Peptides against a protein of PDB entry 4U39. Designs and how they scored, part 55

Target 1, 302 residues: chain A of PDB entry 4U39
Amino acid sequence: SIKVIGVGGGGNNAVNRMIENEVQGVEYIAVNTDAQALNLSKAEVKMQIGAKLTRGLGAGANPEVGKKAAEESKEQIEEALKGADMVFVTAGMGGGTGTGAAPVIAQIAKDLGALTVGVVTRPFTFEGRKRQLQAAGGISAMKEAVDTLIVIPNDRILEIVDKNTPMLEAFREADNVLRQGVQGISDLIATPGLINLDFADVKTIMSNKGSALMGIGIATGENRAAEAAKKAISSPLLEAAIDGAQGVLMNITGGTNLSLYEVQEAADIVASASDQDVNMIFGSVINENLKDEIVVTVIATG

## One batch from the design tools (peptide; aimed at target 1 L188 N257)

Design b2_p24_1_s1 (made by RFdiffusion4, then SolubleMPNN; from b2_p24_1, 14 letters changed)
Fold by OpenDDE base, seed 5:
Structure b2_p24_1_s1 (fold): chain B 302 residues (1-302), chain A 24 residues (1-24)
Amino acid sequence: as target 1 above (302 residues)
Amino acid sequence: SLAEAVAAKTLVDPENPYFQVIKP
């Protein structure tokens, strides 16, 4: 089974966005120290952590409280994650609960033998230096606790959105990018396409790879596959070029009109931008809601 | 600024889930 665990406010907002977008074939778990915020989760499984420590009043933006809350609730987390083949741990780094609890939860998943993937955000620069420093510590702890850690730099989202985009919409876009990171991988396993991957293929690319980068490209029209692939490999979310990656996981998602030619064209573009010795795996997904759109997601590992 | 509000634990938007101040 595939489990997605949202940790703290940002992680739970991302999970809500996944549920709203009907991401299939995954089980959702919402984890928080704030009981009121947790009640707003759309996840079927809701876990309050650190009930004794916090009394449901959250972590107060302190990562040490988030860490201790997860440690207090270890047995409950273990039970919720038991039997998962793959676990996505999603969080907004820089806060209390997400920053502190996500590494603990990731380690629990890894110790249970699940392929453990972190999908986390760095805070925007405007959230201040304190959040940035807390995020750096949380990311470092996540890197040790996961097989692969996808880090989304929120400041790079500001390069994709309009300059007049309200701050609240920038956070919603961060939640959407977290969704895309999880869905781009989970759909390769859980959703039938023209080219299906098995769990062993994904495990080969993602096991013990450490840090990863994600690129996303969306396009329409006659050259949509090529354009989407080019946008993915040049995505502002990529802090480095994909040519330095040891592994590449690619998802090509389209509507019912997606052709094998378009899938191959997109794969060839990404392969041409990658090292010749790269372990590249690609899959395709059919999403009837995309109609004329193609979405290319690239995960660069190593 | 948002950074100053976060640093001061000031609630800038009570409806924004990212900036909720949990009152003991």
Scores: peptide ipSAE 0.007, ipTM 0.342, DockQ to the pose 0.011
OpenDDE base, seeds 1, 2, 3, 4: peptide ipSAE 0.000, 0.000, 0.006, 0.000; ipTM 0.269, 0.258, 0.291, 0.289; seed 4 fails the geometry check

Design b2_p24_1_s2 (made by RFdiffusion4, then SolubleMPNN; from b2_p24_1, 16 letters changed)
Fold by OpenDDE base, seed 2:
Structure b2_p24_1_s2 (fold): chain B 302 residues (1-302), chain A 24 residues (1-24)
Amino acid sequence: as target 1 above (302 residues)
Amino acid sequence: SLQELIDAKALVDPENPYFQVLRP
């Protein structure tokens, strides 16, 4: 089974966005120290952590409180993650609960033998230096606790949105990018497409790979596959060039008119931009809602 | 090669209707 665990405010917002976008084949778990925020989760499983420590009042933006809250609730987390083959741990880094609890939860998932993938954001620069420093500590702890850690730099989201985008919309886009990171992988396993991957394929690429970057490209028209692939490998979310990656996981999602030729064309572009010795796997997903759009998601590991 | 990977996947999921069209 695949489980997605949203940790803290940002993680729970991302999980809500996944549920709203009907990401299939996954079980959702919402984790928070704030009981009021947790009640707003759409997840079937809602877990309050650190009830004794925080009394449901949240972590006060302190990662040490988030960490201790997860440690207090270890047995409950273990039971919720039990039997998962794969666990996505999603969080916004820089806060209290997400930053502190996500590494603990990830380690629990890994110790249970699940393929553990972190999908986390770095805070925007405008959130201030304290959040950036807290996020750096949380990301470091996540890297040790996961098989693969996808880090989304929120500042790079500002390069793909309008310059006049309100702060609240920038956060919504961060939640959407977290969704895309999880869905881009989970759909390869759980959603039928032209080229399905099994869990073993994904496990081969993602096991013990450490840091990863994600690129996304969307295009329409006659050259949509090539354009989407080019946009994915040149995505602002890729803080490093894909040619340095040891592994590449690619998702090519299209409508019912997606052709195998388009899948091959997109995959060839990504392969040509990658190292010759790169371990690349790709899957294709059909999403009827995309009509004439192709979405290419690239996850570069190593 | 990319083609070998596609072919390998087609062998693993022979019931995939999309790969059935590619078999001569």
Scores: peptide ipSAE 0.000, ipTM 0.251, DockQ to the pose 0.086
OpenDDE base, seeds 1, 3, 4, 5: peptide ipSAE 0.000, 0.010, 0.000, 0.000; ipTM 0.250, 0.375, 0.254, 0.315; seeds 1, 3 fail the geometry check

Design b2_p24_1_s3 (made by RFdiffusion4, then SolubleMPNN; from b2_p24_1, 15 letters changed)
Fold by OpenDDE base, seed 4:
Structure b2_p24_1_s3 (fold): chain B 302 residues (1-302), chain A 24 residues (1-24)
Amino acid sequence: as target 1 above (302 residues)
Amino acid sequence: SLQELIDAKALVDPKNPYFAVIKP
């Protein structure tokens, strides 16, 4: 089974966005120290952590409170994760609950033998230096606790949105990028049927790889596959070129008019930008909601 | 070839909205 755990406010917003976009074949778990915020989650499984420590009033933006809250609730987290083959841990880093609890939850998943993937954001620079410093500590702790850690630098999202984009919309875009990172992997595994990506193949690419980078490309029109692939490999979300990655995971998602030729064209572009000796896996997904759009997601590991 | 692998996956179930191929 695949489980997606949203940790704290940012992680729970991302999980809500996944549910709203009908991401299938995954179990959703919402984790928070704030009981009121947790009640607004759309997840079927809701877990309040640190009830004795926080009394449901949240972590007060303190990562040590978030950590201790997850430690207090360790047995409940273990029971919720039991029997998972893969666990996604999603959080906005820099806060109290997400920064402190996400590494503890990830370590519990890894100790249970699940393939553990972190998908987290760095805060925007405008959220202030304190959040950046807290996020750096949380990211370091996540890297030790996961098999693969995808880090989304929120400041790079500002390079792909309009300069007049309201702050609230920039946060919604961060939640959408978290969704795309989880969905880009989960759709390759969780769809019941002939995706003989054996969970073993994804496990080979993602096990004990440490840091990963994600690129996303979206395009329409006659050259949409090539344009989406080129946008993905040149994405501002890639802090480095995919050249030199040890592994590449690619998802090509389109509408009902997606052709095998377009899939091949997109895969060839990403393969040509990658090292010759790279372990590359790719999948294709049909999403009827995309109509004439193609979405290419690239995850570079190692 | 990569195309032959894609075609082989498509031939298993042409109605399957999802397929994945490992680059050889």
Scores: peptide ipSAE 0.013, ipTM 0.354, DockQ to the pose 0.288
OpenDDE base, seeds 1, 2, 3, 5: peptide ipSAE 0.008, 0.000, 0.008, 0.000; ipTM 0.341, 0.260, 0.349, 0.226; seed 1 fails the geometry check

Design b2_p24_1_s4 (made by RFdiffusion4, then SolubleMPNN; from b2_p24_1, 14 letters changed)
Fold by OpenDDE base, seed 1:
Structure b2_p24_1_s4 (fold): chain B 302 residues (1-302), chain A 24 residues (1-24)
Amino acid sequence: as target 1 above (302 residues)
Amino acid sequence: ELEELIKAKTLVDPKNPYFQVVKP
């Protein structure tokens, strides 16, 4: 089974975005120290952590409170994660709950023997230096607790949105990118396509790989596959070229009109931009909601 | 599977206010 655990405000917003976009084949768990925020979660499983410590009032933007809250609730987290083959831990880093609790939750998932994937954001520079420093500590702790850690640099989202984009929309886009990171992997296992991957394939690419980068490309029209692939490998979210990656996981998602030729064309472009010795796997997914769009997601590990 | 998982989790501690399974 695949579980997605959203940790703190940003993680729970991402989980809500996943549920709203009908990401299938996954169980959703919302974790928060703030009981009021947790009540707004669309997740079926809602867990308040650190109830004694925080009284449901949240972590006060303190990662140490988030950490202690997860430690207080360890047995409940273990029970919620039990029997998962794969666990996605999603959080916005720089806050209290997400930054502190996500590494603890990830470690619990890993200790249970699940393939543990972190999908986290770095805060925008405008959130201030304190958030950046807290995020750096949380990311470092996540790296030790996961098999793969996808880090989304929120500042790079500003390169793909209009310069006049309101701050609230920039956060919504960050939630959407978190969704794409989870969905881009979970769909390869859970959603039928033209080329299906199994859990063992994904585990081979993601197990004990450490940090990963994600690129996304979306295109329409006659050359949509090639354009989407080119956009993915040149994505601002890729802080480095995919050249030098030890592993590449590629998702090619299209509507019911997605062809095997388009899948191959996109895969060839990503392969040509990767090292010759890269362990590359790719899958295709059919999403009826995309109509004429192709979405290429690339996860570069190593 | 999801309904069974919801049932299983609700059965562990239905009175735990900190572990709520919201059935759709």
Scores: peptide ipSAE 0.000, ipTM 0.282, DockQ to the pose 0.015
OpenDDE base, seeds 2, 3, 4, 5: peptide ipSAE 0.000, 0.000, 0.000, 0.006; ipTM 0.251, 0.290, 0.382, 0.373; seeds 3, 5 fail the geometry check

Design b2_p24_2 (made by RFdiffusion4)
Pose (drawn by RFdiffusion4):
Structure b2_p24_2 (pose): chain A 294 residues (1-190, 197-206, 209-302), chain P 24 residues (1-24)
Amino acid sequence: SIKVIGVGGGGNNAVNRMIENEVQGVEYIAVNTDAQALNLSKAEVKMQIGAKLTRGLGAGANPEVGKKAAEESKEQIEEALKGADMVFVTAGMGGGTGTGAAPVIAQIAKDLGALTVGVVTRPFTFEGRKRQLQAAGGISAMKEAVDTLIVIPNDRILEIVDKNTPMLEAFREADNVLRQGVQGISDLIALDFADVKTIMKGSALMGIGIATGENRAAEAAKKAISSPLLEAAIDGAQGVLMNITGGTNLSLYEVQEAADIVASASDQDVNMIFGSVINENLKDEIVVTVIATG
Amino acid sequence: EEEEIEEEIEETLEELEEEAEEEE
């Protein structure tokens, strides 16, 4: 019983993308102050929060509103979250709802005893000062409210995509990366949560590599461990979760070869949750998701 | 500080309502 909660617009897209990618085994909850944007969520459960406060008009990039909105809907949220063994709180930080409500929601989930993993994106630098400041104040709050907070620096999306990909695609990739963050874990729970709980505090950074071809598992792992999303050296990690996904052609040679690359770059006595998942919709593509905690 | 936060919330909500009226 693992629930992925998209909070605000940032999470709304990630949840959409997860659903679009048919990420299995999770119950999705899209939570928004903005009734219009919420009605775009492909989530079966659409929770409008702050209906009394925002009247479906959203939080206006005011985290305080997103927070008050979440506090207003404190009871509606717990109801939706009760029974969750694990709650992914996915949101965009810098906003109002994502920045404000996610900590409220993630804290509720944490109090509910669920393994609360918040997976958020720090705004692109170009989103400006307000976005940066609010998320920083927001990311700071997400850390206090989750067991593990995987923070995806959107600015690093720009290093990854072609220098000329339009901004719209840059935001889109941030959504996918958020989806890639949650799917990178949720695919490994579809198992004692104390395992993953022992891997879930402090902040967490993740990396992704995607590759195709003859030497792809290594290419993907190398790209994953060196990825711009992953800002710090993995040898600094106390715990590492590794997810290898590929087509039905995923060989153990490929899997271990990527595991060896991720392992050698991690501390030797590191705790590790490693999985490889077959995605029939993949052909020659392989995706290594690496999440380091410490 | 709490009063300022409340004012800021009110202003944000008023702005959003004005924007909704203009759109209508």

Design b2_p24_2_s1 (made by RFdiffusion4, then SolubleMPNN; from b2_p24_2, 8 letters changed)
Fold by OpenDDE base, seed 5:
Structure b2_p24_2_s1 (fold): chain B 302 residues (1-302), chain A 24 residues (1-24)
Amino acid sequence: as target 1 above (302 residues)
Amino acid sequence: MEEEIEKRIKETLEELRKRAEEEA
């Protein structure tokens, strides 16, 4: 089974966005120290952590409170994650709960023998230096606790959106990028396509790889596969060139009109941009909602 | 590095096009 655990405000917003987009084949768990915020979750499983420590009043933007809250609730987290083959831990880094609790939750998942993937955001620079420093500490702790950690630099989202985009919309786009990172992997296992991957294939690329970067490309039209692949490998979310990656996981998602030629074309472009010795695995997914769109998601590890 | 990647992509697209023309 695949479980997605959203940790704190940002992680729970991302989980809500996943549920709203009907991401299939996954179980959703919402975790928070703030009981009022947790009540707004759409997840089936809602877990308040650190009830004794925080009394449901949240972590006060303190990662140490988030950490201790997860430690207090360890047994509940273990029971919620039990029997998962794969666990996605999603959070916005820089806050109290997400930054502190996500590494603890990730370690619990890993200790249970699940393939543990972190999908986290760095805060925007405008959120202030304190959040950036807290995020750096949380990301460091996540790297030790996961098999793969996908880090989304929120400042790079500002290169994808219009410069006049309201701050609230930039946060919604960050939640959407978190969704795309989880869905781009989960769909390879849970959703049939033209080229199916098994869970063993995904494990070969994601087990004990440390940090990863994600690129996303979306295109339409006759050259949509090539354009989507080019956009994915040149994505602002890829803080480094893909040719430095030791492993690449690629998802080619299209509508019912997705061809094997388009899948191969997209894969060949990503391979050509990658190192010659790269371990590349690609799968295809059929999503009836995309119609004429192709979405290429690239996860570069190493 | 970016120019080299762009070059490799162009070469790959040209090869794909040739293969598609040969299979048609």
Scores: peptide ipSAE 0.039, ipTM 0.620, DockQ to the pose 0.008
OpenDDE base, seeds 1, 2, 3, 4: peptide ipSAE 0.006, 0.010, 0.019, 0.012; ipTM 0.302, 0.320, 0.496, 0.341

Design b2_p24_2_s2 (made by RFdiffusion4, then SolubleMPNN; from b2_p24_2, 11 letters changed)
Fold by OpenDDE base, seed 5:
Structure b2_p24_2_s2 (fold): chain B 302 residues (1-302), chain A 24 residues (1-24)
Amino acid sequence: as target 1 above (302 residues)
Amino acid sequence: MEKKVEEEIKKTLEKLREEAEKKA
């Protein structure tokens, strides 16, 4: 089974966005120290952590409180994650709960023998230096606790949105990018597509790989596959070129009109931009909601 | 190996198109 655990405010917003987009084949778990914020989750499983420590009042933007809250609730987290083959841990780094609890939850998932994937954001620079420093500590702790850690640099979202985009919309786009990172991998396993990957294929690319980068490309029209692939490998979300990756996981998602030629064209573009010795695995997913759009998601590991 | 995958994918695409056309 695949489980997605949203940790703290940003992680829970991402989980809500996944549920709103009907991401299939996954179990959703919402975790928070704030009981009021947790009540707003759309997840079927809602877990308040650190009830003794915080009394449901949240972590006060302190990662140490988030950490201790997850440690207090370890047995509940273990029971919620039990029997998962794969666990996605999603969080916004820089806060109290997400930054502190996500590494603890990830370690619990890994200790249970699940393939543990972190999908986390770095805060925007405008959120201030304190959040950036807290995020750096949380990311460091996540690297040790996961098989693969996808880090989304929120500042790079500002390169793909209009400069006049309201701050609230930039946060919604960060939640959407977290969704795309989880869905881009989960759909390869859980959603029947044209090229289904087995869990063993994904495990080969993602086991003990440490940090990963994600690129996303979306396009329409006659050259949509090539354009989407080119946008994915040149994505501002890729803090490094894909040619340095030891492993590449690619998802090519399209509507019912997706062709084999388009899948091959997109795969060939990503392969040509990758190292010759790269272990590249690609899957193809059909999403009836995309109509004429192709979405290429690239996860570069190593 | 590639040709068999291509043929299976074509068949899957055809089925998905037929199912989508029946729902429309």
Scores: peptide ipSAE 0.024, ipTM 0.482, DockQ to the pose 0.009
OpenDDE base, seeds 1, 2, 3, 4: peptide ipSAE 0.015, 0.005, 0.008, 0.000; ipTM 0.418, 0.342, 0.375, 0.290; seed 3 fails the geometry check

Design b2_p24_2_s3 (made by RFdiffusion4, then SolubleMPNN; from b2_p24_2, 7 letters changed; failed a check: too like the target's own chain)
Amino acid sequence: MEEEIEKEIEETLKKLEEEAEKKA

Design b2_p24_2_s4 (made by RFdiffusion4, then SolubleMPNN; from b2_p24_2, 10 letters changed; failed a check: too like the target's own chain)
Amino acid sequence: MEEEIKKKIEETLKKLEEEAAKAA

Design b2_p24_3 (made by RFdiffusion4)
Pose (drawn by RFdiffusion4):
Structure b2_p24_3 (pose): chain A 294 residues (1-190, 197-206, 209-302), chain P 24 residues (1-24)
Amino acid sequence: SIKVIGVGGGGNNAVNRMIENEVQGVEYIAVNTDAQALNLSKAEVKMQIGAKLTRGLGAGANPEVGKKAAEESKEQIEEALKGADMVFVTAGMGGGTGTGAAPVIAQIAKDLGALTVGVVTRPFTFEGRKRQLQAAGGISAMKEAVDTLIVIPNDRILEIVDKNTPMLEAFREADNVLRQGVQGISDLIALDFADVKTIMKGSALMGIGIATGENRAAEAAKKAISSPLLEAAIDGAQGVLMNITGGTNLSLYEVQEAADIVASASDQDVNMIFGSVINENLKDEIVVTVIATG
Amino acid sequence: SAALEEATEEMQETKSNVFAVTKS
C-alpha cells in the first residue's frame, strides 16, 4: 500500500507522467488548491485542498496559502492517506501548493507512520528569486516532514537536455525526472520496509542515466552516477538505492556491470537497495536510477 | 560463467527481476 501524492502543479504533472508511464503498484492522489489544474490530473483521487480558502483558484505561488490550504484539508488528507505503508509526496517547490502543502501532507503521512519519501524539484534558476526563495523555504520544510527527501535540482535538467530544448520541454523533463525519481523506488516495491526505511535521513540526491546500444548498461550507469541531477559524489552517501530498468533483453551481465559501476563509486560498506526491473515497453533503452542518501 | 548464463536466460524467459539488499 504505497501512495504517490502529487501536490500542487509540480506533483500534478509528475503523477500524470507516472500514470502516463503506467507506473504500477501505487495509488495516486493528486492534491491541489487549483481546481482547474487539478481536473487535469490523471489521478483517480483528486483532492482539492483549501477549497474554502482558495475557492479552487489555487495558492498563487504563496506557500503560506498552500500550507493553510493543506491545514484546512488536514482531515481529508489523513483519510486519503490512512492505510498507506509508504507515501511518496511529489511536488514542485517554489510554488504555493507544492511548496506549502507538501510538507503538511508529507508530515501527515509521516505521522500516519508511512514511510514518507518526498520527491520534489527545486525550481529552475530562471523561475526567478521568488521561486527560488520559496522552494528553499519549502525544501527546508519538506526535510522536516519526510523520512527521505529526494530533491531534484531542475537547473541540472538544463545541463542534461540539449542546450536548445525550449523551456516548455525543460519543464516537461523536470516532470519526467520527478516521475523518474518516484518510479525509481516505487518499481522496487511492486520486502521489509525497514530495509528501505533504513535507507530512508538527511536529504537525498538522485541520478539517472539512459543509454542504448552494445555497451549500454555501463553507459547508463556511468551516466547515472555522473548525472547532473546527482550533485554530490556517491562516496559521500551512507545509503544508495539503485534501480536498473531495461527491456526483456536485460541481462545479468548488463545488470551487474552497471551495479559494479555504481558500487565502485559508492563506499564499500554502503547499505544498498538494488533492483533491476524489466520494462516490456523498453527495447534497447536502459535506465539506471541511482538515489544516494548522505 | 555457465551458471550466470543459465540465470541470464532464466531471467529473460521469466521476465523476472533481480533484487538485492546489502547491509553494512

Design b2_p24_3_s1 (made by RFdiffusion4, then SolubleMPNN; from b2_p24_3, 11 letters changed)
Fold by OpenDDE base, seed 1:
Structure b2_p24_3_s1 (fold): chain B 302 residues (1-302), chain A 24 residues (1-24)
Amino acid sequence: as target 1 above (302 residues)
Amino acid sequence: SEELEKLSEELKKTKGNVFEVRKS
């Protein structure tokens, strides 16, 4: 089974976005120290952590409180994660709960033998230096606790959106990118497409790989596959080129009109941009909601 | 199946270490 755990405010917003976009084949768990925020989750499983420590009032933007809250609730987390083959831990780094609890939850998942993937954001520079420093500590702790850690630099989202984009919309886009990171992997396993991967293939690429980068490309029209692939490999979310990656995971998602030729064209572009010795796997997914769009997601590991 | 196999073989020729592509 695949479980997605949203940790803290940002993680739970991402989980809500995943549920709203009908990401299939996954179980959702919302984790928070704030009981009021947790009640707004759309997840089937809602877990309040650190009830004794926080009294449901949240972590006060303190990662140590988030950490202790997860430690207090370790047994409940273990029970919720039991039997998962794969666990996604999603959080916005820089906050109290997400930053502190996500590494603890990730370690619990890993200790249970699940393939543990972190999908987290770095805060925007405008959130301030304190958030950045807290995020750096949380990311470091996540790296030790996961098999693969996808880090989304929120500042790079500002290169994709209009300069006049309101701050609230920038956060929504960050939630969407978190969704794309989880869905881009989970769909390869859980959603039928033209090309399916098994869990063992994904595990081979993602197990004990450490940090990963994600690129996303979306396009429409006659050359949509090639354009989407080119956008993915040149994505501002890629802090480095995909050359030098030890592994590449590629998702090619299209509507019911997605052709094998388009899948090939997209895969060839990503392969051409990757090292010759890279372990590349790719899958294709059919999403009826995309109509004429193709979405290419590239995850570079190593 | 044959087209997917061809794609897999072509990708293997170009980049060496491509995992097996499975048709849904």
Scores: peptide ipSAE 0.008, ipTM 0.429, DockQ to the pose 0.077
OpenDDE base, seeds 2, 3, 4, 5: peptide ipSAE 0.006, 0.000, 0.005, 0.000; ipTM 0.385, 0.382, 0.398, 0.369

Design b2_p24_3_s2 (made by RFdiffusion4, then SolubleMPNN; from b2_p24_3, 13 letters changed)
Fold by OpenDDE base, seed 5:
Structure b2_p24_3_s2 (fold): chain B 302 residues (1-302), chain A 24 residues (1-24)
Amino acid sequence: as target 1 above (302 residues)
Amino acid sequence: DEELKKKSEELQKTKGNVFQVIRS
């Protein structure tokens, strides 16, 4: 089974976005120290952590409180994650609960033998230096606790969105990118396509790989597959080129008109941008909600 | 500390259902 656990405010917002977009084949868990925020979660499983420590009043933007809250609730977290083959831990780094609790939760998932994937954001620079420093510490702790850690630099989202995009919309886009990171992987396992991957295939690419980069490309029209692939490998979300990656996981999602030729064309472009010795796997997903769009998601690991 | 306690008690009265693992 695949479980997605949203940790703290940002993680819970991402989980809500996943549920709203009907990401299939996953179980959703919302974790928070703030009971009021947790009550707003759409997740089937809601867990308040650190009830004794915080009394449901949140972590006060202190990662140490978030950490201790997860430690207090370890047995409950273990029970919620039990039997998962794969666990996505999603959080916005820089806050109290997400930054502190997400690494603890990730370690619990890993200790249970699940393939543990972190999908986290760095805060925007405008959120201030304190959040950036807290995020750096949380990311470092996550890296040690997961098999693969996808880090989304929120500042790079500002390169994708219009310059006049309101701050609130930039946060919504960050939640959407978190969704895309989870869905881009989970759909390869849970959703049938033209080329199906099994869990073992994904595990070979993501197990004990440490930090990963994600690129996303979307295109329409006659050359949509090639354009989407080119956009994915040149995505602003990639902090570095995919050259040098030890593993590449590629998702090619299209509508019912997605062809095997388009899948192969996109895969060849990504392979050509990768090292010759890269372990590349690719899957295709059919999403009937996509009309003429192709979405290419690339996860570079190693 | 006393203010935090009061806020906690108020929260428990209004949102007591979320102080445990909730499953649908």
Scores: peptide ipSAE 0.015, ipTM 0.365, DockQ to the pose 0.009
OpenDDE base, seeds 1, 2, 3, 4: peptide ipSAE 0.005, 0.000, 0.000, 0.000; ipTM 0.388, 0.343, 0.335, 0.354; seeds 3, 4 fail the geometry check

